Peptides against a protein of PDB entry 2AZE. Designs and how they scored, part 146

Target 1, 148 residues: chain A of PDB entry 2AZE
Amino acid sequence: AQECQNLEVERQRRLERIKQKQSQLQELILQQIAFKNLVQRNRHAEQQASRPPPPNSVIHLPFIIVNTSKKTVIDCSISNDKFEYLFNFDNTFEIHDDIEVLKRMGMACGLESGSCSAEDLKMARSLVPKALEPYVTEMAQGTVGGVF
Target 2, 101 residues: chain B of PDB entry 2AZE
Amino acid sequence: GRLEGLTQDLRQLQESEQQLDHLMNICTTQLRLLSEDTDSQRLAYVTCQDLRSIADPAEQMVMVIKAPPETQLQAVDSSENFQISLKSKQGPIDVFLCPEE

## One batch from the design tools (peptide; made by RFdiffusion4, then SolubleMPNN)

Design b1_p22_6_s1 (from b1_p22_6, 10 letters changed)
Fold by OpenDDE base, seed 3:
Structure b1_p22_6_s1 (fold): chain B 148 residues (1-148), chain C 101 residues (1-101), chain A 22 residues (1-22)
Amino acid sequence: as target 1 above (148 residues)
Amino acid sequence: as target 2 above (101 residues)
Amino acid sequence: TPFLQAIQTYKQNIAASRQALS
């Protein structure tokens, strides 16, 4: 009776925690794939060019980007030591972290949105340890969410 | 009975969570390895072309922010105020614009 | 690592900002 009810509450609590961890794991997998894919892309590109890109032509991780209309007026205040910045816009803006940028670049192989082709899935699987391959497959199929 | 069934379910859920923890540990380990590998660090970059592919500088201004760890970011995006505040505790913040093609 | 920690910090800041705006 009461003991069963207590266990039911605990069951629900654990299910919710598992769901949260599943979400975290998926994000970690996407990050891993995106990073490794980015590194491989750049390695290959540099090999083809037989030289690294100019130092000031690339942006190393980590970073964030802010985008807004070119018509947006931006007022920037900077501390003398550059430890503090204040930006005032006259219109809306967007903020994106580097991972989101990589996803939009396709570095996560479309796995984040279920837009994986057969080749994309093959690439994604190749960029994770063997133990993670089944989970990558489940992500691509949209079958993640069950209990192991 | 029901009690025995619930007890078994909880044990199974515990095992499932342990499996998730294991997989997460694998992922975090891989990410740490990437962050510690000098060659990977060198190759972990995007280009202005990459940024243009996701945000056309012909229509959008793209600002890049590189800040030290533990930098605080405050953003307000409302009809009355559009503001971003950055405060670093570990060094200077670098801000630059992605050039238009 | 510092690199990973930096990434996590950015994510947290952006997530917090988005939450505040929601």
Scores: peptide ipSAE 0.057, ipTM 0.883, DockQ to the pose 0.756; fails the geometry check
Fold by OpenDDE base, seed 1:
Structure b1_p22_6_s1 (fold): chain B 148 residues (1-148), chain C 101 residues (1-101), chain A 22 residues (1-22)
Amino acid sequence: as target 1 above (148 residues)
Amino acid sequence: as target 2 above (101 residues)
Amino acid sequence: TPFLQAIQTYKQNIAASRQALS
C-alpha cells in the first residue's frame, strides 16, 4: 500500500545516508590516525635529536602541495600584497592536500587502502579511542559497508 | 506483514545511524582535541625529506602553499590550459619550493 | 639541513608581476 511505499522510500534514503556517513567516518578515522602518527613520529625524532628542527626546515599543517615535472616551465604572477597568485604551467601538474601527503607517507598505516600488516593494524588501533578500534579492524579487513 | 517488516528495518537502520553518529562524534572530538593542543600543533609538520619521499625533486618540482583560511584556489589542468589561481582575503599567501637537496 | 625557500626568489621580474596583478 501507500504506507509501505513511503517506508520503502525512507528505507532507501536512510541506507544512502548511512553509506555516506560511513565514508565520512572512515576519512575522519584516517585523518586522526595520520595526524597522531605524525605527531608521534616527530615527537620521537625531536627527543632523539634533543632539539626541534630548524623553523624553516619544516612545513606545518595545513598546507597544499603542487608538484610537476622538473622540466615544466612555470610562470608566476604575484600581487603586491601577496593576496593573489597566478601560476601558468606548460604541462600538467598535481595538487595534493596535507592529508593525502600524510597518507602517502604511510602515516595512516596503509589503512586507507586496506593494506595493513599486523604491525600496521596494531599501530592504527593504538592511535584511536577504544570505541573506534572495531571500526578500524573492519576497515583493515575491508568489511566496512555492512549495516549495523 | 510487509509493513511490520519495513518498520522493523527502519528501526534497525535508525540504531545503526545512531551508532555511526556516536562514532563520528568521538572521532571529531579527538580531532578537535588535537587541533586545540599546542604541543600537537607544534609537532604537526612534515619535512623536506618527507616531501621528497612522495615526490622526488630530482624528477618533480615540489611547491608548498601556505594560505590563510578561506583562500580561493582555482586549478585548470587540460591540454589547452595549465593554471593555478590563488586568491586570499585574510592575508598574504606563502609559497615555498622544496629544494632538491 | 635543507631550508624551505620562497618561490618568489626563483622568479624574475617580480616587480612587473606584482604590477600586473595590482
Scores: peptide ipSAE 0.019, ipTM 0.862, DockQ to the pose 0.033; fails the geometry check
Fold by OpenDDE base, seed 2:
Formats: structure tokens, C-alpha cells, sequence
Structure b1_p22_6_s1 (fold): chain B 148 residues (1-148), chain C 101 residues (1-101), chain A 22 residues (1-22)
């Protein structure tokens, strides 16, 4: 019947929406873990050093990283108010946001790739509220959304 | 029948989505708390050593871009064109180079 | 610091070659 067809369309729509929300939730969890882990690391490091790092030696979030060969020639055009930048490269480049940098630093405990040791998973769980712990476990196992 | 089955599926999916929404709200709340915590923000930084760990400045030039929220970024990386365009609406963009040492 | 020096040098180089975007 037409009603069944309509409901099937709606079902598919909801499934897709749920899938999208799952991806968003996973990213939010990774961000939370990475941020908290970073803060914890730096706090501990500063305590051990008995002082904060020199102001000109750190980069606060948020930021973006662009890397290319040191041989790459870069031309930069900047507006007078510095609101606009144009970079021209003579070779390939890579762009990474701060979250990706944190992930590569291991701040997300390898959860982003499901490459968590028991210790990494324990750390990850400790950095989220209790309600999120089961989801973190599923992420580590690669079984998120298996019930759908 | 089929109608009953679909109706049941939709109810279950609704419940699942509500659960996801709840978890997402928890996450966003936690992130907001981090944003509002002055000490956490003070400690939310990476070092040159961190950047060297992911991109060796001996071989790679590492450029850092600090831009205001909602800054537009367009990048073209092809054999014909290698370009990055930045456009901010809320303030100036700061760009600096990560040193090798 | 070396980091500060690198930043300053980079900014100076950018300023020297700066072009106004239309």
C-alpha cells in the first residue's frame, strides 16, 4: 500500500539521519577525549617543570597546520586588514586541523582508528562521563551501530 | 502485517535517535564546560615538539594559521594548481612558521 | 626564543612580499 511505501521512505530517512548522528557523536567524543587529555598532559608537565612554558613556545587551540616540502616556493598575498590570505605553492601541500594534530599526537588514545591498548582504552573511558563509556568501548571495538 | 512491522521499526528508530541525541547533548555540554574553564583553555596548547612529531621541520615547512571562527578556507591541490585561500569575517588572520629547532 | 625568532622572521618576510588582495 501507499502508506507502507511512505513509511519505508521515512524509515530509510531516519536510518540515514541516525548514521550521520553516530558519526557526529564519535567525532565529538574524540574531541572531548583529545582536549581533556591534552590539558591533563600539559598540566602535569607544567607541574613537573614548576613553571609554564615560555609564552612564545606554545600554540593555543584553535589552529590549522599547513605543511609542504621545504623546497616548495610559497607566494603569499595578504589584504591590508589581514582578513584575506592567498597562498600559491609550486608543489603539493597538506592541511591539518588542530583535532587531527591531536589525534596524531595520540591524544585521542588511538580510539579514532580502533587501535587502543587496554591502557589507552582505560584512559579514554576515564576522560568521558559515565554515560559515554559504553559508546567509547564500542568505538574501540569497531562495533558502533551494530544494532541498526 | 507489513504496516505493523514498519510502524514498530519507526518507533524503535525514534527511541534510538533519542538516545543518540541525549549522548550528543552530554558531549556538547562537556565541550562547553571545557570552553568556559579558563584554566583548561590556558592549557589547551601544543608545542613545537608536538608539531615536529607529526611533521619533521627538517624536511617539511610547517606553517601555523590562527584564524577567527567561521573563516573560509579553500584549497586546491592538483597538478595544475596549488593554492590556499583564506577569508575571515571576524578579524585578522595570523600566520607563522614553526621553526626547525 | 628560536620559536619567536622564526615567527618574527616569517612575518617579516610575508610583510616584505605582501600584496593587497582585491
Amino acid sequence: as target 1 above (148 residues)
Amino acid sequence: as target 2 above (101 residues)
Amino acid sequence: TPFLQAIQTYKQNIAASRQALS
Scores: peptide ipSAE 0.016, ipTM 0.860, DockQ to the pose 0.035
Fold by OpenDDE base, seed 4:
Order: C-alpha cells, then structure tokens, then sequence
Structure b1_p22_6_s1 (fold): chain B 148 residues (1-148), chain C 101 residues (1-101), chain A 22 residues (1-22)
C-alpha cells in the first residue's frame, strides 16, 4: 500500500539517477577516446615530419571557437588587463567547445552518433581500458540504456 | 509479493549504480592520467587545418579563445542582439584568429 | 605556414561599451 508506493517513488528516483550517470559515462568515454586519438594522431604526424609544428600554428586544449560569416562585422571591447572581453556582432554566430571540435574531427570515431565503422569501432576499443570495452560496444550498437 | 519485488528491484538498482560508478571512476582516472602526462598535454592540440575542416575560413571567420579556468561566458544570439561576453577571474584571456591560408 | 594571430577588431574600453549598452 503506502509502503509500496514509497518504494516505487524511490525506484523511479534511482532509475533517473542511473540514467543521468549513464549519459555522463558516455561523455567521459567519448572524451577519453577523442583525447587519446588526437594525441596519437599528432604523435604520428610529428614523427613523420621529424619535428613538432611551430608553436603558433597549433591550438592546445582547452579552447573554444567562435565562427561567423566572414562578412560579419565584429566589434571587440577589451579591458585593460584583458580579463574581460565584449564582442558585438551584426549577425549570428556559433560557439563550439574543444570537445565538440574533436568530435566533428572524427576523433571520437563516430561513437557519439552510434555509427561506427568496423575500423572506427576497433580504434575506439583500443583507446579504452578493457573494463570499458563492453560499454563502447554497446554505444556503437545503440544498445545502451539497460540496467546491469 | 509486490513489496518483496520492489525491495529486490532497489537492491539490484543499487548494484547497477555501483557498477556504473566504478566504470566512471575508471574513465576519470584515465583522463587524469592524460592530464598529468606532459607529452600527452604537449600533443593535445588541433591545427588551423583541423579547424578549417569543420568551419571553412573561406566562408566563416574562425576565432579561437583561450581563457583560464572558471572564465564566465555569456552569449546572446537573437535577431536584435548578437553578443559574447567573457569574464575571467584567474588571468588574461587570449583571442586568436585562424587564418584562411 | 599559417600562424594564429591575435585579433583586435575595433577595440574599445569595456566600461564605455557597457555604458553604451545600458
């Protein structure tokens, strides 16, 4: 009766919490894969070039990017100490964080959309500890969501 | 009965959450290891070519913002106002433009 | 090789800008 109802409420609360943690875990996995994949790519590239790129030619994480039409007029106000910036645009703009950039670069192997090729899945699995491989597989198959 | 079933469900959910927490801890540990590895941090970068691949400077201006942790960002994107405000508490903010070529 | 460059487009004081927006 009332006790059962109370437990039902608790059950639902726990299910929601688990769902939230599942989302967080998936994001953490994607970040790990993206970062490791990026580092691996750059290491290989530098080895092939036999030197690192010039410092001003690369952007180290963390960062954000703002993109807008090249025709957009941008007014920038900067405080004397450069602690504060104000940008005014005459048209729409987009903001992307570094993780989103990495995903769009394919560094997460397409796992973020659950549309991995066989090669992408192989790469993704190779970039996580063994304990996480089953979860990566589930993400790729779109079967994440069950209680385990 | 129903009570026993619900009690069992809650125990199972607790075990599931513990397993989930364990996996999250593994992920967090791996990310910390990357953060603490000097070589990994040195190699954690993108190029202008990378940025051009996702936002072509031939059509889009790409501005890069590097700010200290805890920097506040406020953005307004409406028909009447297009604005980005940045406020750092820990140091200066650097803004760069990614060249087209 | 292309390099990232600091951007300063129509720079003005933040205080003045905020006053204008108020």
Amino acid sequence: as target 1 above (148 residues)
Amino acid sequence: as target 2 above (101 residues)
Amino acid sequence: TPFLQAIQTYKQNIAASRQALS
Scores: peptide ipSAE 0.024, ipTM 0.862, DockQ to the pose 0.040; fails the geometry check

Design b1_p22_6_s2 (from b1_p22_6, 9 letters changed)
Fold by OpenDDE base, seed 1:
Structure b1_p22_6_s2 (fold): chain B 148 residues (1-148), chain C 101 residues (1-101), chain A 22 residues (1-22)
Amino acid sequence: as target 1 above (148 residues)
Amino acid sequence: as target 2 above (101 residues)
Amino acid sequence: TPFLEAVETYKKNIKKSREALS
């Protein structure tokens, strides 16, 4: 009886760990798709333009963005060596990392929200190794979560 | 019996986790390859137009922060305090504004 | 093409940056 109880505890522990790893894997897949899709988009754009964009017109990853209402008053203090920044706002602001920006740009093909069209899914599958395609399909179908 | 069933379940869960780990390794490998590929890194950028699609500067001020690795960022967003603090240990922090036009 | 504006090029202490940038 005690042995069964111990095994049940272990079973639950493993199930929780698997659940966490599934979440991590999904995020990794989304990142991969987003990055590759971004690179692909930019490559095609530069080919069409026959030149790269001006250096100061683009922002390379990694980065974060801060956005707030245009009505928000911002006070900024910068150290002489630019090692320290302090921003004070009089209203709420938002912070987004580069991955979130890419997702909102549609670079993850809507896979993150389960809003994948047939074309989106096709694109997503094309941007991952073959071994990951089944998982991408499951993500699109909303069937991720089951134990293998 | 119950013991045998649990034992079998644990074995199956172990195999499932191993498969999961394998897939994660594939993903991390792909991301590493992207990180190490010079052409990919050159092309890993967003434009002001992209940022406008996320937060239109006509209504929102959009500030971009590029900081060295391990930079400390703290943010407070409450009714009494709205603050962002950045502290770098490895170099200067670059902050840019996305123009409205 | 639009260019990004470097905020760090401004004064060390910027008060009411919205006003300063306008």
Scores: peptide ipSAE 0.022, ipTM 0.863, DockQ to the pose 0.035
Fold by OpenDDE base, seed 3:
Structure b1_p22_6_s2 (fold): chain B 148 residues (1-148), chain C 101 residues (1-101), chain A 22 residues (1-22)
Amino acid sequence: as target 1 above (148 residues)
Amino acid sequence: as target 2 above (101 residues)
Amino acid sequence: TPFLEAVETYKKNIKKSREALS
């Protein structure tokens, strides 16, 4: 009886670890798709224009975005060496990392929210190695956890 | 029996975890390849138009922060305090504004 | 105009102060 109890504890531990890894894997897949999709979009755009965009018109990854109402008053303190910044707002703000920006741009093909059309899914699959295609399909269907 | 069932479950879970690890390794490898590819990194950018789709500068002030790795970011967003603190140990932090037009 | 405008150079609704924050 005690042995069974010990194994049940271990079982639960492993289940939790697997759950965490599933989440991490999904995020990694989304990042891969988003990055590759972004790169191909820009490559195509530059080819069509026969030139790269002006240097000061683009932001290279990595970055984060902070946005707030234009009415928000912001006090900014900056160290002389620019190693430290302090922003004080009089109202709420939002912070987005570059991955979130890419997702909202549709670079992850809507896979992150289950809003993946057939065409989106086809694109998503084309941007990952063959071994990951089944998992991408499961993500689109919302059935990733069905194996366990 | 119960013991046999649990033992079998643990074996299956181990196999499942190993498969996940394998898939994760594939993903990390692909991301590493992207990071090592100069052309890909050159093309890994967003435009002002892209940012407008997230937060329109006509209505929102949009700041872009480019900071060195391991930069500390603290954010407080409550009725009592609205603050962002950045501290870099590896170099200067660059902050830019996205223009309205 | 360039897309990238430094906060320390351009003032909108931001009040800038250069001081040690440590």
Scores: peptide ipSAE 0.028, ipTM 0.863, DockQ to the pose 0.038
Fold by OpenDDE base, seed 2:
Structure b1_p22_6_s2 (fold): chain B 148 residues (1-148), chain C 101 residues (1-101), chain A 22 residues (1-22)
Amino acid sequence: as target 1 above (148 residues)
Amino acid sequence: as target 2 above (101 residues)
Amino acid sequence: TPFLEAVETYKKNIKKSREALS
């Protein structure tokens, strides 16, 4: 009985670890797709324009975004070496990392929400190694979660 | 019996985890290769137009923060406190504002 | 570490930022 109980504890531990790794893998896949898609888009755009965009017109990864109403008053304190920033808002704000920005741009092909068209899925599959394609398909269908 | 069943389950879970680890290794390898590719990094950017698509500067102020790795970010968004604190140990933090045009 | 940059300095930086991104 005690041995069985120990194994059941271990079983639960492994199941939880697998679930965590599945979540991590999904995020990594989304990051890969979004990044590759972004690079591809920009490469094509620069080829069409026959030149890179102006340096000051683009923001390279990594970055974070903070947005708030234009009416929001923001007080900012900055250290002398700019190593420390303190922002005080008089109203609510939102923070988004670069990956979330890419997702909202559609760079992850809607895979993050399982809202990808056939064309989106085709694009997503084309941006990952063959070994990851089945997992991408499962993500698109929302069927990820089973044991391999 | 019950013991044999649990033992078999654990073996199956181990195999499943190994398969998962393999996929994760593939994915992390791809991301690493991308990070090491100079051309990819050069092309890894968004435009102000992109940012407008997610938060229109006509309605929202959009602030972009470029911070060195390992920068600490603390955010409080409550009814009484609205604050963001950034602390870098590796260099200066850059802040940009996305214009409407 | 005390913050040494005033609101006016921040406003100046924001202005520069807008101009740079325009």
Scores: peptide ipSAE 0.017, ipTM 0.854, DockQ to the pose 0.029
Fold by OpenDDE base, seed 4:
Structure b1_p22_6_s2 (fold): chain B 148 residues (1-148), chain C 101 residues (1-101), chain A 22 residues (1-22)
Amino acid sequence: as target 1 above (148 residues)
Amino acid sequence: as target 2 above (101 residues)
Amino acid sequence: TPFLEAVETYKKNIKKSREALS
């Protein structure tokens, strides 16, 4: 009885660890797809234009975005060496990392929400190593976590 | 019996975890390769048009922040205080606004 | 891998900030 109880505890610990790793893996897959898709898009665009975009028109990763209403008053304090910034807003704001931006751009092919079309899924699969394709399929179908 | 069943479950879970670890290693390797590829780095960018698709500059101010690694970011978003604090340890912080603003 | 490290740093900082607000 005691041995069974010990094994049950261990089982639960392993299940939780697996769940955490699944979440991490999904995020890594999304990042990989998003990055590769972004690079591919830009490469194609530059080829079509036969030139790179103007330097001041693009933002290279990594970055973060802060957005707020245009009506929001922002006070900005900057240190002399520009090592420190302090922004004070009179209203709410949003912060997004670059990966979130890419997801909203559709660079993750809707995989993040399981809203992949057939074309999206095909694209997503093409942007990962073969070993990851089954997991991408599961993500698209929302069937990840079958081990539980 | 119960003991045998639990033992079998643990073996299966171990295999599953090993598979996950393997897949994660593949992913991290791919991301590392991307980060080390000069051409990929050059092409890893978004445009102002992309940002407009996320937050309409007609209604929203969009500020882009580029900071060195290990930069500290602190944000407070409450009725009493709306604040973002950035502190870099490795270099200057750059802030950009979309030109259409 | 400065690129990857920088991205992870941003994500980590944002995550911490959001957690602090919750």
Scores: peptide ipSAE 0.019, ipTM 0.862, DockQ to the pose 0.724

Design b1_p22_6_s3 (from b1_p22_6, 9 letters changed)
Fold by OpenDDE base, seed 5:
Structure b1_p22_6_s3 (fold): chain B 148 residues (1-148), chain C 101 residues (1-101), chain A 22 residues (1-22)
Amino acid sequence: as target 1 above (148 residues)
Amino acid sequence: as target 2 above (101 residues)
Amino acid sequence: SSFLQAIETYKKNIAASKKALA
């Protein structure tokens, strides 16, 4: 009936919205884990060292990375006030934001790809509030998608 | 019947979405706390060694860009055009090059 | 243009950044 059809449309709309929110939540969890893990790593490293690293030897978040072959020719144009940059390459390049860099560093414990060891999962769980631990477990198992 | 089933499904989906919203709020709160903690922000950094681990400057040129919030980035990567455009609204953009080891 | 004139400044900045990060 028409009434059932209307509800089916609404059902599908809600399912799609839930799917989007699940993706957003997963990304937020990964960011939280990555940030906390990075801070923890650096704190430990500075404690083991007699001094913090030189200020100009570290890059604070936020940032982006651009990489290309060493053979790539790059032409750069900069505005007088440095508000605008234009880079022209003669070959392909890659762009990575800071979160992606942290993931590749392993700061998200492999949770982003479901490639967590037992120790990785333990670390990930320790870096989130208790209420988020079940979701972290589901992410590690690749079982996210069920109805709550 | 069919109608009752659909009605029940919609109620369950609403509850699921509310739970997701709750969890997202928890995450947002945690991230906010990190942003407000001075010590955490001081320790939120990567090193050149970290960058080399993901893109070795011996083979790849690695450029670091620090731009103010709301900076616009446009990139074109095609067989005949390779370009990056940056436009900041709040201040100057800083560019660094990671040295080879 | 201001863009073309800034190229030399950029090269200097890159050299300086390499030294700072080394």
Scores: peptide ipSAE 0.016, ipTM 0.860, DockQ to the pose 0.028
Fold by OpenDDE base, seed 2:
Structure b1_p22_6_s3 (fold): chain B 148 residues (1-148), chain C 101 residues (1-101), chain A 22 residues (1-22)
Amino acid sequence: as target 1 above (148 residues)
Amino acid sequence: as target 2 above (101 residues)
Amino acid sequence: SSFLQAIETYKKNIAASKKALA
C-alpha cells in the first residue's frame, strides 16, 4: 500500500502544480489582452489625431502608481545616484502596478472579473491566438479550473 | 484497482499539464513578440486622462514611478508606519506627478 | 547604509523632486 500512498502524494503534487500554472496562464492571457488592446487603442487614437501625443503627456510601460490623499504629506529621500528612494507618508496610500491600471481602464475587457459583455468577449477573443480562445471563453464563464 | 486508478490519474494529469505548458508557451511567445515590436512599445503608454479615470487628481495625488527591471519595492501601510522603499540595481528611478496638484 | 543615515538628517518634500506631466 506504500506504493499507492506515494502515488497519491504525487497526484496531489501534480494537481497543485496544475492549479498554479492555470493561475499563471490566466494572468498571462490578461496581460496579453490588455497590452494588445492598449496598443490598438492608442494606434487608433493617433491615427484619428494625425499625430502622436506630446512626449511629456504619456507614460510608457512599465510603471507603478502610488496614490494618496492630496492632503497627505510625503517626504522623499533620494540617493545621490537616484537608485534608492524612500517615501514617508503621514497617511495611508495605495500602490498599483501598470497591469492593474490597465485592468481598471478596461483594457482586459472585464475578463479579469468575469464581467465581459458579448462585445467584450468578442474583443478579448480577437486579441489572442486561436489556441487560447477556448481558455478565454472559460475565463469569461468562470469555469477555469477543470482538468483538460 | 487502486493502483491502476492512480496510475491512470497520473497519466491524465501529465497530459493536462503538457497542454497547459503548450498554452503558456504560446502566450509567452505573444508577449515576447509585443516586447520586441518597436511600434508596439512606442504605443504601450497611458495618458493623464487614463490615470484620472482610475484616480481623481482633484482628490488624490497620483504619483508615477518608473523604475528599472528588478527594482526592489517595499511598502509598509499601517497605523504606525506609512512608507515606500525603492532600490534599483540597473539604473535611476524616475518619479512623475499627474497634473492638478 | 549611507542612504539610511542621510535620511536621518535630510528630508526632501516630494514636491521638490517630482516631475509634472505635461
Scores: peptide ipSAE 0.018, ipTM 0.860, DockQ to the pose 0.030; fails the geometry check
Fold by OpenDDE base, seed 4:
Structure b1_p22_6_s3 (fold): chain B 148 residues (1-148), chain C 101 residues (1-101), chain A 22 residues (1-22)
Amino acid sequence: as target 1 above (148 residues)
Amino acid sequence: as target 2 above (101 residues)
Amino acid sequence: SSFLQAIETYKKNIAASKKALA
């Protein structure tokens, strides 16, 4: 009947919304883990060195990275007030945000790709509130969405 | 019957969504707390060595861009045009190159 | 602005750019 059909439409809509939220949650978890892990790493390193690194030797978040071949020619136009930049390349380039950089550094413990070792998973779990631990486990196993 | 099954499905989905919302709230709260902690902000950095580990400057040039919030970034990467445009509304943009060593 | 807000801005901008390229 029409009623059943209406409910089926609603069901599908809710499923899609849940899927979107799952993706968002996973990203948030990865960010949390990555940030906390980074801070922890740096804190430990500074303690061991008994000093902070030189200011010009570090890049504080937030930032983005642009990489291209060393052979790529780049023309840069900058406004007088430095509010506007225009880069022209003669070849392809890549753009990465700081989170992606952290992931590639291993700060997310390989959780982003489900490539966590037991030690990585332990670290990841330790960097999130208890309520998020089950979800971290699911992410590591690639079984997110099993609640359906 | 069919109606009963659908009704049950919707209830289960609602519960699942509520759980997700709760977890997301927890996560965003944690991120906010991290962002509000001055010490954490101070320690939230990477080094050029870190960047070299993910993109070898021997083969790749690595450019770092630090821009204020609400900065617009537009990129075109096609066979005919390779371009990045940055437009800040709140302050100057800082761009620097990560050295090979 | 907060640290978190700045991060979200970058992600949004990059995501939008990549979407435009697709």
Scores: peptide ipSAE 0.023, ipTM 0.872, DockQ to the pose 0.619
Fold by OpenDDE base, seed 3:
Structure b1_p22_6_s3 (fold): chain B 148 residues (1-148), chain C 101 residues (1-101), chain A 22 residues (1-22)
Amino acid sequence: as target 1 above (148 residues)
Amino acid sequence: as target 2 above (101 residues)
Amino acid sequence: SSFLQAIETYKKNIAASKKALA
């Protein structure tokens, strides 16, 4: 019946939306963990050193990094006001945002790849509100994706 | 019947989505709190050493881009064209190299 | 972009940027 068909379409739409939101939530959780962990690390480091790092030795978020072979030739064009940049490379390059950098630094405790040790998982859980802990656990186990 | 089943499924999906929305709101709130905390923002940094741990400057050149919000980034990475274009509307873009050291 | 549309105007900046990255 047409009514059932309409409901089926709606069902599929909702399923897709839920799937998207699940992915978004996971990313948000990873970001939260990464940021809090980074701040915690730096706070501890500064306390141990009894001083902040030199101003020119740190890069505050947000940022983007571009990496390429040291052999890559790069031509750069900059507008007068530095509002516009154009880079031309003679070989492939990679772009990473700050979140990805933090993940690779281990700030997300390996949760992004499901490579959490018991200690990593404990840390991850400690950096989120209680309501998010079950989701963190599911992410670590790779069991996210079900309807709840 | 089928109609009843579908109706029930939709209700369950609605509840699931509401739960997700709730969790997302909690998470977003936490992130906002971090962004509003001056001390946290002061401590939200990485070092060149951190970057070297990701892309070793001994083999890779690492360029850092600090751009204002809403900056447009276009990248083309193909055998025939390798290009990055940046366009800011809110201020100057800062680009610098991470030293190997 | 405005930059790409005004290449001649930014020639000096292009040269400067290349030098800075060299």
Scores: peptide ipSAE 0.018, ipTM 0.855, DockQ to the pose 0.032

